# Ledger of designs, part 357: peptides against a protein of PDB entry 8OXM

Target 1, 371 residues: chain A of PDB entry 8OXM
Amino acid sequence: FKAEFRLAGGVNLPKIIDCVGSDGKERRQLVKGRDDLRQDAVMQQVFQMCNTLLQRNTETRKRKLTICTYKVVPLSQRSGVLEWCTGTVPIGEFLVNNEDGAHKRYRPNDFSAFQCQKKMMEVQKKSFEEKYEVFMDVCQNFQPVFRYFCMEKFLDPAIWFEKRLAYTRSVATSSIVGYILGLGDRHVQNILINEQSAELVHIDLGVAFEQGKILPTPETVPFRLTRDIVDGMGITGVEGVFRRCCEKTMEVMRNSQETLLTIVEVLLYDPLFDWTMNPLKALYLQQRPEDETELHPTLNADDQECKRNLSDIDQSFNKVAERVLMRLQEKLKGVEEGTVLSVGGQVNLLIQQAIDPKNLSRLFPGWKAWV

## One batch from the design tools (peptide; made by RFdiffusion4, then SolubleMPNN)

Design b2_p30_7_s1 (from b2_p30_7, 9 letters changed)
Fold by OpenDDE base, seed 4:
Structure b2_p30_7_s1 (fold): chain B 371 residues (1-371), chain A 30 residues (1-30)
Amino acid sequence: as target 1 above (371 residues)
Amino acid sequence: EEKELQKMKEEFLSEVPEKFRGIYEEMLSD
């Protein structure tokens, strides 16, 4: 192992270590501490199963619809080695790095990422109306730039088009698979983009099975489909390729209901797989170092409200697991808000929910829904 | 090498707010 480590982007600031394999090849490894790397490992196995289902279907196979997976070797419940996706960068690092972020480079007169965060934090405890108004002001003064990722990396127009298509397909597959598995919104540092393939890699899978809805600031979107995520698709945005790939992915998921339910049931009842939300995990997810510049010691009120929202989880583990399975079954049947939707109707609802500024404005500010 | 690693850990931990410092110290001690 080299003595040098680099901090990767991400919620949990994983360590990138360089190791020499037994073959004499240098490989980057991501060492994540204290997280349930078992949760990441389990979710990677579920993604591999989803990929198997997607490869069996002719329409999804032709589109090369896959969720990118990484190898997780859990060393303990709290430590393990991730195969670092060499040649990946966190989308947040590309977009909002303080020195050379794409927003600063391409939109130097827009609000800084810090100004946006500050404005949204000031209204964090305000009404939904006040949050929406400030979010709209932030969005007006912080315009998307993620289109430039493919333009910077892929100078050949034909390659650029293919890579933008690969990106759009990757977002579609990960969005629908992520929705089915209840991954919810994904922090910009927990989404990596491959600089060669333009495919997304989702890391830090600590929120699954809609456990993001029971956070102190509950998730209001089915997946991350923020303005920059959409901007990376180019001029068509969510229309055309993205929508069709979502529909074809959802079709495969719905047609694989029994398989997915059986797999998730086994996982939910695995005593070694702690997928449940706990107060410490909720605190860790929604109180970040970057958010602390003004966190005065009113910690006691939020800790009580977090404890209340999490103490209402005094539901026996079995009742929570049953509820998760019921909700998964509903999703796989196309049941949304008590109505059975077609694949196209369900995908449309999910896209509308994910891009709705009202839903985005209600997200935890530390997740940077304006990016 | 170990001293430079320790210095980088300390520099990083200096940017981590005190309430999270213990979590990150343990994540960096592993």
Scores: peptide ipSAE 0.000, ipTM 0.247, DockQ to the pose 0.056; fails the geometry check
Fold by OpenDDE base, seed 1:
Structure b2_p30_7_s1 (fold): chain B 371 residues (1-371), chain A 30 residues (1-30)
Amino acid sequence: as target 1 above (371 residues)
Amino acid sequence: EEKELQKMKEEFLSEVPEKFRGIYEEMLSD
């Protein structure tokens, strides 16, 4: 162990610990709290099932469409270690690290990540029009740089091209599966990139089944497809490889409707899987810098003794679970806003929603929609 | 489940160098 722990900027302040294994390899390990590990473990199982479906289809198999999974080792009831994929870095660390982030290196005259965040926080309580105007000013003065990730890591042009394709395929697969599972917008620190494969690893899967829509600042995008995420795809952006991989992933998901519904139904009613949004979790996910001082969430285990009538909670839970299943069924049928769409139409709508600066400007500023 | 959890804990702690086992056990006791 290096005595240096880095706080990952995610839920429960996960501690990144650099460990030297008995094999002499440095392994990054993420230590998380109990509930997050269970959620992450369950979502890894769902991703493995999605990967199985993607491997059975010839078109998705040929494109090597997969979601990168990590081994969740629950080490105690209350704590556990995520084996980080060795050689991963958070996209947020690469892009907006205070010392040597890619934005600072390649765009030294642009706004700092802090200036962007400050400007967007100042308008957080303002109109959607004011948010949009400030977001556009931020975006104009904070230009995307994620194209440089592959250029820095892969000097050989043929390797560079193949790794950029691997990245684009990984974004497409994770975006569509993330939409189906309702993961919504992903904080840029909760998306890791593998420095060898250029594939994404999604961590901190505590917001699922569109529970991000019931946050104090609701999510407005189906998945994270911000300007830097798009810039990493290179010149074609969301067109070509990304769109085709989204369509092929969505086709497999829609054709696997019965299997996905059955799996998600079992998970929604698993008493060990707390997927519901609670007020404390909502506050934690969207804490304002001003609110950081007082809420040490001493999650004292004792306040579970509010015996809210189990019956009313169970009825409310069941109604939420039913709504989640209905919405999942709609997505898998291609029902968007009461209209049945083709796979191409549905994927197009989702891409347009995800890249719309009006939707991005409405996101919680802490999630850095300009990155 | 608990036995698999304990086995995974033991497997994981076996990969941890003994000099750091205490820090992990402490972090796992919280």
Scores: peptide ipSAE 0.000, ipTM 0.271, DockQ to the pose 0.018; fails the geometry check
Fold by OpenDDE base, seed 2:
Structure b2_p30_7_s1 (fold): chain B 371 residues (1-371), chain A 30 residues (1-30)
Amino acid sequence: as target 1 above (371 residues)
Amino acid sequence: EEKELQKMKEEFLSEVPEKFRGIYEEMLSD
């Protein structure tokens, strides 16, 4: 281990540690403190299975549709080593870094990231109408800039076009796979971009199977498709390449229904895979300034034995697992809001839900839906 | 090929901020 570490952005300030292996190779390692890396490890295996399905299909293979994976080595429930993807940056660090963020560099007269966050926090406990109005004001005064990522990194036009295409494909694949698995907590620090490939790397996979919908502020979007995410696709936005890649990914997922159900069923009943939302995890994900005083750092998730009888816990768990499997089966059949949709209809509905300012305005301010 | 390259150049330049257009136009003319 080198004595020098870099802080990665994010709430837990994960430490990037350079490690020299026994092979003499330097490997960057992300040391997450207090995050359950077991959830990340399990979800990486699911992503590898999804990638195998995508590689078997000729249309998705030709488009190079993959979700980026990383090696997770869980050391304990509370510690582990993520293989840090060398040459990745959080999209939030590129976009909204206070010193040299792309919004400040390209839009110096727009609201600061802090001003946007403050305005949305002030209305957090207000009506949906008031949240929508303030969100629209924030969006008007905070214009997207993520197109400049590829322009800064790839000066050759042919390379730039290839990388923008790789980015768009990565967003599409991760959005649809993430939706099928019910992946939540897709804030700007949990999505990394590779500075060489322009592909996205999703980290912190602890909110899965739509458990984001049971948070104190429910998640209202199927995936992150915010204005900056769309701006990175270039002039066509969500149309053309993104939509087609979503449709082809969804087609493979729907045609793999039995395999995906079997995999998820095994994982839901794995006693080592804690996918359920608990009050401490919910408080951690949506911590309010008022709640900072009660989070004693010594509250082990283990010590809150909710004295609910083991039988009531098991019955509640089984009912949640059954609901997750039923909802996964619905998604894989194209059942949305009680209606069976075509692949194109389902993908269209998901895109519309993800870009709807009414849905985006209802998200927790820490999710930064204006970015 | 040339028409596709030209379309890619025009699409790229259309998205480039005005402050950088001159540098990118110069780089694309060489």
Scores: peptide ipSAE 0.029, ipTM 0.559, DockQ to the pose 0.013
Fold by OpenDDE base, seed 5:
Structure b2_p30_7_s1 (fold): chain B 371 residues (1-371), chain A 30 residues (1-30)
Amino acid sequence: as target 1 above (371 residues)
Amino acid sequence: EEKELQKMKEEFLSEVPEKFRGIYEEMLSD
């Protein structure tokens, strides 16, 4: 172990520790001290299974479609070591890290990240119409810059194009796999980018099986497909490569229905895997100060709203698990809002839901839907 | 089609920072 550690960005300030292995290789390790790393470990196993399914299919294998995985070594219920990919950065650190963030560097006359956050916090308890109007004003004065990630890291044009393609494929694969598993809490500190591969690494997998929809402020999008995420794909945006990679990933998931249902069923009934949303977890997710400098919302109002939404979940654990399995089966059949969709129709609906400013404006302000 | 593609290339290049314009002009010319 080196004596020096860095704090990774984000709410839990995970400690990055450089370790020399017995093989003489330096391995960066992320130490989380407060989160249940068992959820991350279980979800990494599910991602490895999804990767195995994607590698068996010729079309997804040719496209090198994978969700990036990391090794989780749980040390306790609340502590563990993540074998971290060296040269990863949170997308939030690149985009909105104070005066050095890409938004400030490339759009110095736009609103600051703090001004955007403040404006959205001021309307948090307002109507959906007021939230939408303020979100549109924020978006107009906070233009996307994530295209510059690949332009800064990859100066050779051929390498730049290959890395932008790798990024777009990584977003597509993780978005569809994340949707099937109902992965929530996809804020800008829970998504990392590899500075060498341009692939995404999803961390903090504690909101799964659509449990983000039962938060005090419900999640209204199937995955993160915000303006900066789209800007990183280049001029075609969500069209062409991204859409085709989503469709091919969804096709593999739908064709693997029995395998996915069997594995998720085993996990839902594992007494060591606490996937259910509880009041304290919901409170912790939506009351977190992102930065020490951010305006704390008054604790008293959010505690009452958390208690109401979670008291109506007087459903036995078994009824919740059955509902999760039924919803997973619907997704894998292409059933959306009682209608059976083709793979292309389902992927199109999910893209439209994820990019809709009305859905994005309704998210919790700490999700940073304008980034 | 070609004129619309050229216009989209010029609009795209207008949003590229000056330090990267040469690299993008080369990439869009191939």
Scores: peptide ipSAE 0.020, ipTM 0.448, DockQ to the pose 0.014

Design b2_p30_7_s2 (from b2_p30_7, 9 letters changed)
Fold by OpenDDE base, seed 4:
Structure b2_p30_7_s2 (fold): chain B 371 residues (1-371), chain A 30 residues (1-30)
Amino acid sequence: as target 1 above (371 residues)
Amino acid sequence: EEEELKKMKEEYLKEIPEKFRGIYEEMLAD
């Protein structure tokens, strides 16, 4: 291990450590010290299974539809080693870094990321109407710039076009699989982009199976499809390649219903896989930056011996697991709002839900739905 | 190939703001 570490962007400030392997190769490793890396490891296995399904289908294989995965070695409930995706950057760091972020560089007269966050935090406890009005004001004065990622990295037009397609395909695949697995909205620091492939890597998979809907500020979008995410697709936006790749991914997921249900059922009842939302995790995910100071000391691992009366918890757990499986089955059947939709109809509904400013305005302001 | 490259260059330049097009046109001419 080198003595030097870099902080990766993100809520959990993971440490990037350069490690020399026994083969003499330097490998970057991400050391997370606060996350349940077992959840990340399990979700990476699910993504690998989804990738296997996508590779078996001719239409998704031809499009190279794949979720980027990373190796997770959980060392404990709160520590482990991630294979760092060398040559990746958090999209939030590229977009809204205070010093050199793309919004500041390309849109210097727009609101600062801090001004946007402040405005949305001021209305956090207000009506949905007031949140929507302020969100629209923020959006008007904070225009998307993520198109410049590919323009800065890929100067050759043919390479640029290929990489923009790779990005669009990656967003589509991760969005649909993320919806099926109930990952919901993703914080901008938990989405990495590969600077060579333009593919996305989703990290910190601490919210799955729609557990984001039971947060103090519930999720209102099926996946992150914010204005900058769309802007990175270029002039076509959510149309053309993105929509078609979503449809082809959804076709594979729906046609793999039995396999996906069996996999998720095994995981939901795995006693080693804590996917359930707890109040402390909910507070951590939606805490204000100002409250970071005091929560340091007393999360002793030993108080997990809170004598949760096993019987009442098992019944509550089983009911939540059953609801998750039922909702997964509905998604895989194309049941949305009590109606069976075609693949195209379901994908269209999901895209509309994800880009709706009314839904985006209702999200937790800390997740920066205007980015 | 040349027509496809030309079309890709034209699409690329359309996505670039006018204030930067000249710089990108120079960079794409080489």
Scores: peptide ipSAE 0.013, ipTM 0.441, DockQ to the pose 0.013
Fold by OpenDDE base, seed 5:
Structure b2_p30_7_s2 (fold): chain B 371 residues (1-371), chain A 30 residues (1-30)
Amino acid sequence: as target 1 above (371 residues)
Amino acid sequence: EEEELKKMKEEYLKEIPEKFRGIYEEMLAD
């Protein structure tokens, strides 16, 4: 271990530690403190399985459709080491890092990231109509700039184009697999981009199986497909490459229904895998930035196991697990709102839901739906 | 596919801001 550490961006500033392996290779490691890295470890195994399914299919293999995975070594319930992809940056760091962010550099006359955040926080408790109006004003005065990531990193036009395709494929694959698994909390600090490959790395996988829908401010989108995410794809946006890669990924997932259900069932009933949303976790995920300064009490999580009667916990847990499996089966059959959709119809519905400014305006302001 | 790729490249070159156009024009002239 080198004595130097860097802080990654985010509320839970993970410590990046450079480690020399027994093979003499330097590996950057992310040490998360207080986060449940067991959830990340389990979800990485599910992503590896999804990658295996995608590699077996000729259409997805030819397109190199994969989810970027990282090695998670849980050291405790609340500590572990992530083998970090060297040369990754949070999307939020590139886009909205104070005065040096791409929005400030390319759109200096637009609203600041702080002004956008403030405007959306002011309407957080307002009607959906008022939230939508303010969100549209924010979006009009905060134009997307993520196209400039590839333009800054890849000066050669042929390389630039190839990397933009790699980005678009990575967004498509992670969006569809993330939707199938019900992955939530996809804010701009939980999504990294590799500066060499232009592929996405999803971190903080603790909101899964649609548990984001039971947050105090429910999640209203199936995945992150915000204006900057789309701008990174270039002129075709969500059409062409992105849509086709989503459809081919969804086809592989639907054709692998039995395998996916069996694996998720084993995970849902694993007593070591706490995927359920609890009130403390829900409060933590939707804390106000102003409250972050005061709510550093040492919540020793040794605080009371609410000894709910074991029997009532088990029955309530089993009913939630059954509902998760039923909803997963529906997704894998293409059942949306009681209607059976084709792969193309299901992917189209998901894209429309993800880009709908009415859905985006209803998200928690900390998710930064205008980015 | 190659013609569609070429047309996409040409459309993408139109999106390049003036700040980067000089670098891309030099690399397209070689």
Scores: peptide ipSAE 0.023, ipTM 0.486, DockQ to the pose 0.013
Fold by OpenDDE base, seed 3:
Structure b2_p30_7_s2 (fold): chain B 371 residues (1-371), chain A 30 residues (1-30)
Amino acid sequence: as target 1 above (371 residues)
Amino acid sequence: EEEELKKMKEEYLKEIPEKFRGIYEEMLAD
């Protein structure tokens, strides 16, 4: 183990530890403290199953539509080593690093990442109208730069084009599968990009099954499709390759309804898989920077099992699980807002919801919807 | 293929900030 660690960001500040293997290879390991790495492990298994479904379909296989998976080695219920994909970087580290982020390098006259965050924090408790106005001002003065990721990493134009396609396909696949699974907390530190493949790696899979909608500041987007995410696709943006890959992914998911329902049903009733949002987890996920200092998580909080009557917990859990399954079934049928949509109609609605500045302006400022 | 590659090179160079274009033009000439 090297003595130096990097923080990947997030509340639990996952420590990236460089480990020299017995083979002399340096492997970056993400050591998450306190996060239930079981959630990540379980969701990785679901992603592997989705990848199997995508590989069986000729159209998605030809497009190489896959969700990048990582190995989760749970060391304990509250600790484990994520074998970090060597050569990944958080998109937030590339875009908005304090010292030399791409926004500062390419747009030095724009607002700083700190100024953007400050402006959005000042309106956090304000009306949706005030949030929208400030978000639009922030967006006007913080222009996207993520196109430069592929330009910095891939100098050959043919390689650059192929990597931009790989990126766009990865965003599409992960967005649709993430939507089906109700994956939340897609902030810029929870999304990595592979510096060699340009594919995205989604980490921190603890907000699933639309549990992000019950956060104190509810999630208002189906997936991350912010301006920088779109800018990384190049001139076509959400059109062409992205839209087609979303549609083909959604088609495979909808055609695999029974399989996906069965998998998710098993997971929802797995007593080892705590997918439910609890108030403590909600406070951690939406903790204010000001509150970071005081919540030294004292190790010795006796889990006084608040003996909530086991019976009331079980009935409430079962009702939430049933609701999640029903909503998953609706998504897989293309039922949105009580209307049955075609694959193209459903994908279009999701894209519009994800790029809507009204939805983006309502997100928790820590999600950085302007990035 | 060559015309598509040329178009990709032109699109690539358009997206590069002017301050870096010279470096990328040199790297794309090799």
Scores: peptide ipSAE 0.021, ipTM 0.513, DockQ to the pose 0.013
Fold by OpenDDE base, seed 2:
Structure b2_p30_7_s2 (fold): chain B 371 residues (1-371), chain A 30 residues (1-30)
Amino acid sequence: as target 1 above (371 residues)
Amino acid sequence: EEEELKKMKEEYLKEIPEKFRGIYEEMLAD
């Protein structure tokens, strides 16, 4: 390990450390503290399995549909080393960096990212109607700019077009697989973009199997398809390439039902894979800026008193695991709200749910649904 | 190929803010 470290952007101030391997190669490592890197490691294995399914299908292979994966070396339940993808940036850092973010550069007369966040925090405890009105005001005064990512990085038009297609395919693949696995907490710092490939890298995979729906502020969207995410696709937005790639990904997932159910069943009953939402994790994910000061000391003490009877915990766990498997089976059959949908119908419903301002306005303000 | 490249150049220039179009037109003329 080199003695020098760089701080990456983000709430948890992850440390980028340069490591010399036994092979003499320097590798950048992201050291995350406090996050369950084991959950990330398990979800990376699931993504590799999904990639194998996508590569076996001719239609998804021709489209190069893949989820970007990274190596995770868990050192403990609360520490480990992520392979830092050299040349990746959080989409939030590009878009809403206070110093030189794309919104500030391209839309200097719009609301600042801080003003948008403040307005949405002020209505956090208000009605859904008031949240919707303020969200629409924020959206009107904070216009998308993510199209400029590819324009800044890829000056050649043919390369630019190819990279915009790679981005759109990456969003589609990760959105559908993320939906099938019930991935949550898809905030702008948990999604990286590769500056060379324009592909997305999803990190912090600690909210899976729809456990985002049991947060104090429930997640109301199947995946992140916010205005900036759509703007990065160019003029066609969610139509054309994105929709077709979603449909082809969903087709492969539905045709792989038995394999996906078997994999998820093994993971749900792995005693070493903590996928369940706990109150401390829920508090951490939906922390208010005011609450950042108090949570420093006592994470050691109260692990003892939640000795709820092991039997009641096990019965509750088994019931949640069964519900997760049932819901996964429904998704893979195209069952949405008790109706069996075609692949195109299911993908259309998911897109509509993800872009609905009413759903977006109900999200936790820290998710930054206006970005 | 040339028509497809021309169409890509035209789409690219339409998406660029007007204040930057001149710089990109010069870069695309080479």
Scores: peptide ipSAE 0.018, ipTM 0.446, DockQ to the pose 0.013

